# Designs tried in a protein design run: peptides against a protein of PDB entry 5OOQ. Part 107

Target 1, 227 residues: chain A of PDB entry 5OOQ
Amino acid sequence: YREDVRQVVTHPANALSFLQPGRLVEISVNGKDNYGWGAVVDFAKRINKRNPSAVYTDHESYIVNVVVNTMYIDSPVNLLKPFNPTLPEGIRPAEEGEKSICAVIPITLDSIKSIGNLRLYMPKDIRASGQKETVGKSLREVNRRFPDGIPVLDPVKNMKIEDEDFLKLMKKIDVLNTKLSSNPLTNSMRLEELYGKYSRKHDLHEDMKQLKRKISESQAVIQLDDL

## One batch from the design tools (peptide; made by RFdiffusion4, then SolubleMPNN)

Design b2_p19_1_s4 (from b2_p19_1, 7 letters changed)
Fold by OpenDDE base, seed 5:
Structure b2_p19_1_s4 (fold): chain B 227 residues (1-227), chain A 19 residues (1-19)
Amino acid sequence: as target 1 above (227 residues)
Amino acid sequence: VEVLELSTGKLYVDTRPIP
């Protein structure tokens, strides 16, 4: 059930509006590489310049750049390419006893385990010298202040996910947690229907984003003409 | 919005979506 919730929460239609700069997110890459809580820098729609016809799943259709403070110190971070979520070999979190460094990594929505209700004040230029380390220090302090974990956004109250099937899912989870039991959802069809509804919302969000870009571009052109 | 002061900056409780 946790994975089912994660799939809904991390869907673009729900997640993108909460991926403001500084948003704390819990990161797990490839289901194995747990970086812990990081901070969102920005996000963009995934575009493959080499293969423009590439079709990505909804959860792989966006790239989120995040600052992590748990990167293994000997990871080849210099090989990281902005907006390329295919991480080079050797990029991994530090294990127990290993030293870590701060890094900005590009991830997909599928690599987000949870979205926190906390947001850091992010420097405008994270690529500037020392800025990643500053964010890293902030992350360490946050982890210290929240030893029981960073509070997660409430999918219903905060994210306003009001789909009936999702609400039923949440109720089931509450019941199961009370009973100390876990069962996976067997009804894939309902999940697909839910995804279909969210996909439509995503399409609208993308349309709005495109419109905002067009407006911004138009304004930029006007400003250039005024200069 | 609740603001917590960090040694390196500010931390916000932000439960609002991007407008």
Scores: peptide ipSAE 0.517, ipTM 0.924, DockQ to the pose 0.678
Fold by OpenDDE base, seed 1:
Structure b2_p19_1_s4 (fold): chain B 227 residues (1-227), chain A 19 residues (1-19)
Amino acid sequence: as target 1 above (227 residues)
Amino acid sequence: VEVLELSTGKLYVDTRPIP
């Protein structure tokens, strides 16, 4: 179900109007390269100069340039071409323990996992010296301030996606989430988390809270993976 | 919070589409 939602949300008819400069978007390229949250620079209709008659799917028909701060430092970023979403070999996120740099990468709509409800102030000339690094610093600070994740645009309330089938899908997801939330184990974990916040034994309870949260989140993901 | 001040700029909630 999550993929179904993503397909609708990232469709040009819905997504493009929310890809203003500075819009935070979560990026996954080729289903494996997770860059995390980046910031939109701009977007344009995809044009193939070599094959002007090329037809792209809806989700591949636009190119979005985004600033990411998770690019592997030794990636051949000099080979990146604006508005060319076919990334050179070696362009990838930094793995754990690797150093990362800021980069502007062109992606398709299909590479957007989610669209945040937040925007950064975006420099007018992102390619000027130091500008992408500034945005990168902003992204780091945002991630720090939102440890539980950046809020996602509401597809219905914010994006005004009012397709009947989509609404039904969202309702189904909501029902499932409610059931998950009503699960005794989930409730127990949540209660423990809340208790930890108010307990004088703050350190131990915080650790416990964090652990319980992680478990709960993992369980939620597992349950929602079936959607 | 509608607007957050970052060390490097502003962060704000924006749920509006491009006009």
Scores: peptide ipSAE 0.531, ipTM 0.922, DockQ to the pose 0.642
Fold by OpenDDE base, seed 4:
Structure b2_p19_1_s4 (fold): chain B 227 residues (1-227), chain A 19 residues (1-19)
Amino acid sequence: as target 1 above (227 residues)
Amino acid sequence: VEVLELSTGKLYVDTRPIP
């Protein structure tokens, strides 16, 4: 169900109106390269100068330039071509333990996992020296301030998607989310987290918080896989 | 629109589409 929602949300008819400069979007390229949350620079209709008659799917018909701060440091970023979503070999996010750098990458709408309700102030000239790094610092701070994740735009309330089948899908998801949130384990974990905030044992609290997050994430993954 | 101050800029809660 999650993929079905994503397909609707990232359709040009819905997504483009919310891709203002600085819009935070969650990026996954080719279903394997997760760059996390990035910031939109701009977007344009995809044009193939070599093949003007090329027909693209709706989700591939636009190119979105985004700033990411999770690019692997040894990626061949110098080979990136503006407005070319076919990324050179070796362009990938940093793995655990690897160093990352800031980069502007061109992606298709199909590479957007989610659209956030947050928008950064975007410099007028992102290509100027130091500007993408400034945005990268902002992204790091945002992630720090939102440890539970960046809030996503509401497809119905914010994006005004009113398709009947889509609404039915959203209702099903809501029911499943309610079941997840009502799980005794989830509730217990939340209670312990709240209690931990009042605990004098900071280290223990952090450990419990991390453990609880891992458990919650594992449960969420199991349920989300059913969507 | 709520504005949050970052060390490197401003963050906005923006749920509005491009006009």
Scores: peptide ipSAE 0.531, ipTM 0.924, DockQ to the pose 0.757
Fold by OpenDDE base, seed 2:
Structure b2_p19_1_s4 (fold): chain B 227 residues (1-227), chain A 19 residues (1-19)
Amino acid sequence: as target 1 above (227 residues)
Amino acid sequence: VEVLELSTGKLYVDTRPIP
């Protein structure tokens, strides 16, 4: 069920409107190279200049540029081509014990595992000296602040996906979660609303921290479910 | 809505689509 949801969420008709600069997205290339949470720079429709008649699947028809802070340090990042989602050999996330660097990588929508409900500041010129590192530092701090995971956009409440079949799918997921004595999706939505209210109040720092943790915990439960 | 103050900027909850 998780993959079914992902397919709908990452479809251009749904995803593109939420890929603003600074949007946090969870990245998995080819279902194996997990870069973790990155930040959207921009996106563009995929155009094959050599073959203008090339037809791509919906999930491969757009290129999203994202900043990641988990690139293996010895990856051949100099071989990366702007707006070319076919990554050179050796481009991979750092494994345990390896050092990582910040990089801007072009990915397809199919490489988006989740779309977060958070945005960070994105410099106007991310390719300027030091800018991607600054974003990388921000990402590290965000991950530290959300140890249980970054909150994910609600497909129905936030993204307004109203497809009947999708709603049925979501209902099934909710039923399953309820049977597990939890409703992470519903709880996440409610917590997000509460968090929004609290975040508007400067004097509620501690409450905000607690709420952030609760939101993160709720999302972690969702991610643990093999639906 | 501001969520966190980072050393490099602000983090926001944003559930709004691009217009």
Scores: peptide ipSAE 0.518, ipTM 0.919, DockQ to the pose 0.610

Design b2_p19_2_s1 (from b2_p19_2, 10 letters changed)
Fold by OpenDDE base, seed 1:
Structure b2_p19_2_s1 (fold): chain B 227 residues (1-227), chain A 19 residues (1-19)
Amino acid sequence: as target 1 above (227 residues)
Amino acid sequence: SVELAPLQPSDIVIPLPPA
């Protein structure tokens, strides 16, 4: 269901009003290139100058320019074309151990994983020398301040998405989360009650801890599959 | 043209780092 939520959130009717300059968005291009959190520069309706009759899906109909600080240093950033979301080959985020640089990349709404509560003050001219690096420093500072992750906009409370079907979806997710969190806990508690009789054995206590971890891991997997 | 939402109470604004 997470993908369903993402599709609703990133739909132009919902997302665009929250893509102010400096808005943080989590970026994944082509489902594989994770740039992490970047900052919105601007957005525009996608126009194909070569083919004005081109029809795009709703999620591909706008181009969002974002500053990222995770671009691989040897990526051919000079080949990037403004407002062209079809990125050149070799444009990718830095992997572990690789050096990264700041870059402005054009993405579609479909490349937004989440929209954050955070907004950066943006330079007036991001294309000026050193300005994207300034934003990059801010992004690093944000990541430092939020080690557990950047807070995401609440689709209902913050974005005011009030579609009935969407609300039903959100309710279902909440119910599932509650059930998935409560059932294993109940089972673990029962297990603790069962093993509490044997609690004097150190080995049983360790087994319980391991089982609790396995249950927690299984819950995470189930949530990922069901949502 | 899309009207951008105003600053929300939930929004956290981060200033630019000093030069």
Scores: peptide ipSAE 0.303, ipTM 0.844, DockQ to the pose 0.773
Fold by OpenDDE base, seed 2:
Structure b2_p19_2_s1 (fold): chain B 227 residues (1-227), chain A 19 residues (1-19)
Amino acid sequence: as target 1 above (227 residues)
Amino acid sequence: SVELAPLQPSDIVIPLPPA
């Protein structure tokens, strides 16, 4: 059920509006490399320049740049490419006893475990020397202030996810937290239907955005002709 | 461009540490 909730929460239709600069997100890359809580820098739609026809899943269709303070110090961070979520070999979080550094890593929505209630004030230029480390200090301070964990956005109360099937899922989770009876198969089928609805909503939103951009571009051309 | 949600009452904003 937690994974089911995560899938809904991290769907572009729900997550993107909450990925403001400085938003804290809990990061697990490929479900294996846990970087802990990082801070969102920005995000962009994933575009494959080499294969423009590449089709990504909804959860892989956006790249989120995040500052983490748990990067292994000897990781080849210089090989990190902006907006390339395929991380070079050796890019990993520091293990216990290893030294860590701050880094900006590109991740997909699928690598977001949780979205927090916390937002950091972000430097204007995160690429400037020392700025990542400043964010890293803030992350450490946050962890110090919230020893019991960083508050996670409530999908219903905070994110305003109002889908009936999702609400039913949440109610079931609440009941199951009390009764421990999970039927994952039934939930998976409903989630697929939910994803279909969210995907359609997102597609419409993107279409509207593209339309607005085209209109703006057209207006810019008209202004150039009038000049 | 995706319209970002406004700051919510539930959001806790943490300032950057002084340099």
Scores: peptide ipSAE 0.327, ipTM 0.859, DockQ to the pose 0.593; fails the geometry check
Fold by OpenDDE base, seed 3:
Formats: structure tokens, sequence, C-alpha cells
Structure b2_p19_2_s1 (fold): chain B 227 residues (1-227), chain A 19 residues (1-19)
């Protein structure tokens, strides 16, 4: 269910208006490289100059430039291409005990795990010497101030996602979370197992798949009407 | 061009650290 919510939240129709400069986003590239919370610099529609007829999925159709402060120090950051979300080999976050540096990386919407309530004031020129490090200091300060985690935008209250099927999904998730939080077993190692069992018992996965398809179809129709 | 949403009441803005 979290992934289905993420798919809706990170869809261009919902996410782009909230990707202002300085917006904090949680970044996971290829489901493996967790950079933590970074700050949005800007975004642009993905254009393939070599193949203008290239068709991208909705979640891969935009490139978001983000500042991260968790880049491994020996990563080949010089090989980064500003508008290429396919990161060079060796670009990765620092592991425990490794030194990290600040970097601007291009990511797709699919690499956004969550969108935060926080926005940083951004330097006018992030490419100027020392500016990304300034943002990095701000990110460290944010992490210090929010030890329990950075607040995530509420898809309904904050992002104003009003799709009926999505609202139904969110209500179901809320009910499940309430049940999990009220159950002493939620503090146990079995939380994930219980969540999996609850999700299976309620056929929520199929409902979510159908919802995802309907949302995608509806958004595709809207995009066609806007063109 | 996508119109960016204005600052929301739920948004928390953090200033840059002093130079």
Amino acid sequence: as target 1 above (227 residues)
Amino acid sequence: SVELAPLQPSDIVIPLPPA
C-alpha cells in the first residue's frame, strides 16, 4: 500500500507543483541507494535529443535535480550528466563509516520516496563554489532538529489529492494503521508480517492495483486533453 | 509549464545558515 500511495504522490500531476526549489524529498535510487533527505534544485521535462520520439513512463518523464549531503566522497561525481538520470557506475551514498560530500544529482520522480513539509531557502546559484555545501549544512541542521523524522506532506490535506479511489485507499490505510497502533503486537517484530496479513485479508492489493490503473488512465486522459 | 504551488501553511521554511 505504501508503494501504491507513493506512485500516486509522485505522479507528475500531483508531485510537480510541490517540487519548488528547496523542497525536501527523500531519495532512493533504484530501490537500493538511499541518499536520505535532499533538497530540490529544479526539475525539467525529460527530453531525449537523440530520440525525440522516446516515450517515458509518467514517473520517468521528468528529471529532478536534488542536492544530497550523503554522496560517497570517492564517487565519480565528475561523470554526472545534469539531465541524465541514469547515474554512472560508482555513484552511491556513503556507507556507515565512510565520508560523504554534497552533490547535485539528477533523479526521476520514481526515485522520490516521500515529499516533505520542509523547504530550504536555496542559494541563487547552486553551482557556485561552496553553495551545495551550504545546503548540506542546512540538511544536517534539519536532521538535528527533527530526530524523529522529517514531516511528510499529507497527500489529501496538503497536496489536495481528491481522487475518490485514492481517498478510499487512504481511509483504508488509516484504519489499518490505527488497528496496528492500538494493538500491542504492533511493537513486535511481527509488524511487517501483520501488515502483510492485513493487506492480504482485505484484498487491498487488488483494489490498489485497480485504483492505480484508473488513476493512471484518468491522468493520461487529462494529459491528452491538455495537449 | 507547470505552475508551482504557493507556500502552504503546512510548509516549514528554513533559512540558510549565516554566511
Scores: peptide ipSAE 0.330, ipTM 0.852, DockQ to the pose 0.679
Fold by OpenDDE base, seed 4:
Structure b2_p19_2_s1 (fold): chain B 227 residues (1-227), chain A 19 residues (1-19)
Amino acid sequence: as target 1 above (227 residues)
Amino acid sequence: SVELAPLQPSDIVIPLPPA
């Protein structure tokens, strides 16, 4: 159920509007590399220059650049490619007892475990010398102030996800949190349907944007020809 | 482009540490 909620929360239709610069997000890359809470720098639609026809899932269709302060110090951060969420081998969070550094890493929405209520004031140029470390200091301070964990956005109250199926899911989770017994398998099927609805909505929205762009481009060309 | 949500009442803004 937590994964189901995560899938809805991190869907582009819901998550992107809350990925403002400085937004804190909890990061887990490939379900294995936990970087903890990082700060959003920016995001962009994923474009594969080598394969423009590449189709990504909704959760992999955007790249989010995040500052983390938990990068292993000996990670080959110089091999990080801008806008490439496929991280080089050796890029990993520091383990217990290892030293960490600040880094900007590109992740997908699928690598977001949670979206926090906290937003950091971000430097204008995060790539400038010392700026990522400044953010790193802020992240440390946040962790110090919130030893019990950073507050997570409420999907309904804060994110205003009002989809009926999602609300039903949340109610079921509340019931399950109170009563351990309900079968997780039956709920997974409903989640696929729910994701399907979000996917369709997102696709329509993107199609409309693309159409508007095409219309605008066509009008611009016509104006140039009339000139 | 995606329109970002404005600052919400539930948002807690943390300033940068002093230089």
Scores: peptide ipSAE 0.356, ipTM 0.871, DockQ to the pose 0.612

Design b2_p19_2_s2 (from b2_p19_2, 10 letters changed)
Fold by OpenDDE base, seed 1:
Structure b2_p19_2_s2 (fold): chain B 227 residues (1-227), chain A 19 residues (1-19)
Amino acid sequence: as target 1 above (227 residues)
Amino acid sequence: SVSLAPLTPEDVVLPLPPE
């Protein structure tokens, strides 16, 4: 379900209007290379100059340039080509203990894991010396300010996705989350315990009614003998 | 050209760090 939501959110019809310069996006390339949160520079429709007839999926039809501060320092960043989302071999995020640098990488919409409800004020020329590092510092500051995570755009409230099927999906997710938080097993166990207690109370109540009847019958017999 | 949505009320704009 999370992937289904991601596909709807990152669809061009929904995502592009929120990819303003400085918009924070969480980046995962090829499902393995997690760059964390980056800042959008710009985006463009993907055009293959060598093959103008190339057809891309909706999620691959646009290129988003993003500043990341998690690029591995020894990555061949000099081989990065603007507006080419096919990243050279060796382009990867830094692992734990490795040094990172700031880089502008071209990604597809499919590489967006989440769209943040935050936007950086971007420099006028990101390609100027030191500007990427400035954005990198800002990204570090954002992560510092939001230790529990950067707030994500609400698809319905913020992005105004009003598709009925999507709304149904969101409702299902909410119900499942509620049910998972209310572990159906724990709820069933609680229900069984509640029903067990209720059953015991009912049995006790019936036993008390029977006892009261026996007492009443015994008193009626005693009154007849005194008669 | 794709029209960019305005900032939502929940959007937080952060300034660049001082140089």
Scores: peptide ipSAE 0.274, ipTM 0.826, DockQ to the pose 0.701
Fold by OpenDDE base, seed 3:
Structure b2_p19_2_s2 (fold): chain B 227 residues (1-227), chain A 19 residues (1-19)
Amino acid sequence: as target 1 above (227 residues)
Amino acid sequence: SVSLAPLTPEDVVLPLPPE
């Protein structure tokens, strides 16, 4: 369910309007490299100059530049290519006991784990010397102020996602969370069983694909009407 | 161009630390 929610939240139709400069996002690259919370610099549509006909998935069709303060100090950051989300080998977050530095990395929407209900004031020129480190200090301050975690945007209340199927999913998750909080032991088994049954009974992947298509089509129509 | 949403009432904006 969390992944299904993430897929909807990080879809361009929903996410892009909330990727203002300074927006905090939680970053996980390739499902293994967790950079923690970073700050959005900007985003752009992914364009392959060598192959203009290249088709990307919705979640890979945009590049988001983010400042992170968890980059391993010996990572080959000089090999980072602007607007190239394929990170060079050795680009990784610092592990426990390793030193970290601030870096700007290009990521896809698929690398966003969550979108925070927080924004930072960003420097005018993030590429200027010391500016990324200033953002890094702000990120540390945010983590200090929110020891229990950075608040995440509510997909319904904040992001105004009103898709009926999504609302049903959110209601189910809320019910499950409430049950987990009240009876953690009995509900963990029941949650796994319910999730297994729900995932098997509902082609959530197909429903999500259909939802993504409907959202994409609806936005395409809105863009056509605004043109 | 995708129009950016305004800040939600719940959005907290933090200033940069003083230089």
Scores: peptide ipSAE 0.293, ipTM 0.834, DockQ to the pose 0.641
Fold by OpenDDE base, seed 2:
Structure b2_p19_2_s2 (fold): chain B 227 residues (1-227), chain A 19 residues (1-19)
Amino acid sequence: as target 1 above (227 residues)
Amino acid sequence: SVSLAPLTPEDVVLPLPPE
């Protein structure tokens, strides 16, 4: 059921409007390489220059650039290509006891495990010397401040996902958390239908253009007094 | 068309640490 929720949350129609610069996202590349929480730099529509007719799933149709502070120090980060989510061999998170470095990695929406209810002030030029490390320090500070975990955006209350089938799924999950006898599996069967509805309702291409424009125009950030 | 979502009441924005 968590995966079902993740699929809906990370769908472009829902996720993109929350991928502002500095948004924290929990990253798992290919479902195996866990980088932990990173900070969004930007995102773009995935375009294959070699194969312009390439069709991607909705969850693979966008590339999100994120700063992570968990990259293995000996990873060939120089081989990273912006906007290429196919990571070179050897690009991996540091294991326990290994040293890590900060890196900007391109990921797909499918590599987002969760979207945090936190944002960072981002440097103007993340590629400038030392800027990734600054973000990395901020990420460590966030983890220090939230030892019980970074708060995740509520799909309904925060993200305003109002699809009836999704709401039913969420209700069933809530019931399951209290009663093991509830079976929300019936809602999983409707996920494809939900995605179809999202795709029909939203012109993701136009949405992307507008979002990119806004991202470029301002990094308006509000610092909460309780920080 | 979709715009960037505003900060939610629970959104926390952290400044970058000083250099």
Scores: peptide ipSAE 0.114, ipTM 0.778, DockQ to the pose 0.518
Fold by OpenDDE base, seed 5:
Structure b2_p19_2_s2 (fold): chain B 227 residues (1-227), chain A 19 residues (1-19)
Amino acid sequence: as target 1 above (227 residues)
Amino acid sequence: SVSLAPLTPEDVVLPLPPE
C-alpha cells in the first residue's frame, strides 16, 4: 500500500505543483541509493535531444534537480550532466564512516520517496561557489530540528488529490492503521517485520555495495597492472 | 508550464543559515 501511495503522490499530475524551489524531498535512486532528504532546485520535462521521439513513463518524464548533502566525497560529481538522470558510475551516497559532500543531482519523479511539508529559502544561483554547501547546512539544521522525521505532505489535505480510487486506498490504509494501533502485539510483529525487511534490504544493499567496491577495487588493480 | 501550488498553511519555510 505504501508503494501504491507513492506512485500516486509522485505522479506528475500531483507532484509537480509541489516541487517549488526549496521543497524538501526524500530521495532514493534505483531503489537502493538513499540520499535522504534533499532540496528541490528546479524541474523540467525530460527531453532526449538524441531521440526526440523517446517515450518515457509518467514517473520518468520529468527531471528534478535536487541538492543533497550525502554524496560520497569521492564520487565523480564532475561527470554529472544537468538534466541527465542516468548517473555516472560511482555516483552514490556516502556510507557510514565515509565523508560526504553537497551536490546537485538530476533525478526522476520515480526517485522521490516522499515529499515534505517543508521548504527552504534557496540561493538565487545554486551553481555559485559555496551555495550548495549553504543548502547543505540548512539540510543538517532541518534534520536536527526534526529528529522524529520531516513532516510529509498529506496527499489529501495538503496535495488535494481527489482521485476516487486513491481516496478509497487511503481509507483502507487508515482502517488498517487504526486496527494495528489498537493491538500492541500486532504492532510489535509489524515493527519486527518492517525492521526485518529493512534490515534485509540494508544487508543486501551493504552486500551489493561491498561487492561493487570489490569489483571496483579489482578493476582499479587491473588498470594499474595494465599501465 | 506547470503552475506551482501556493504554500499551504502547514508549509514551514526555513531561512538559509547565516553566513
Scores: peptide ipSAE 0.316, ipTM 0.846, DockQ to the pose 0.784

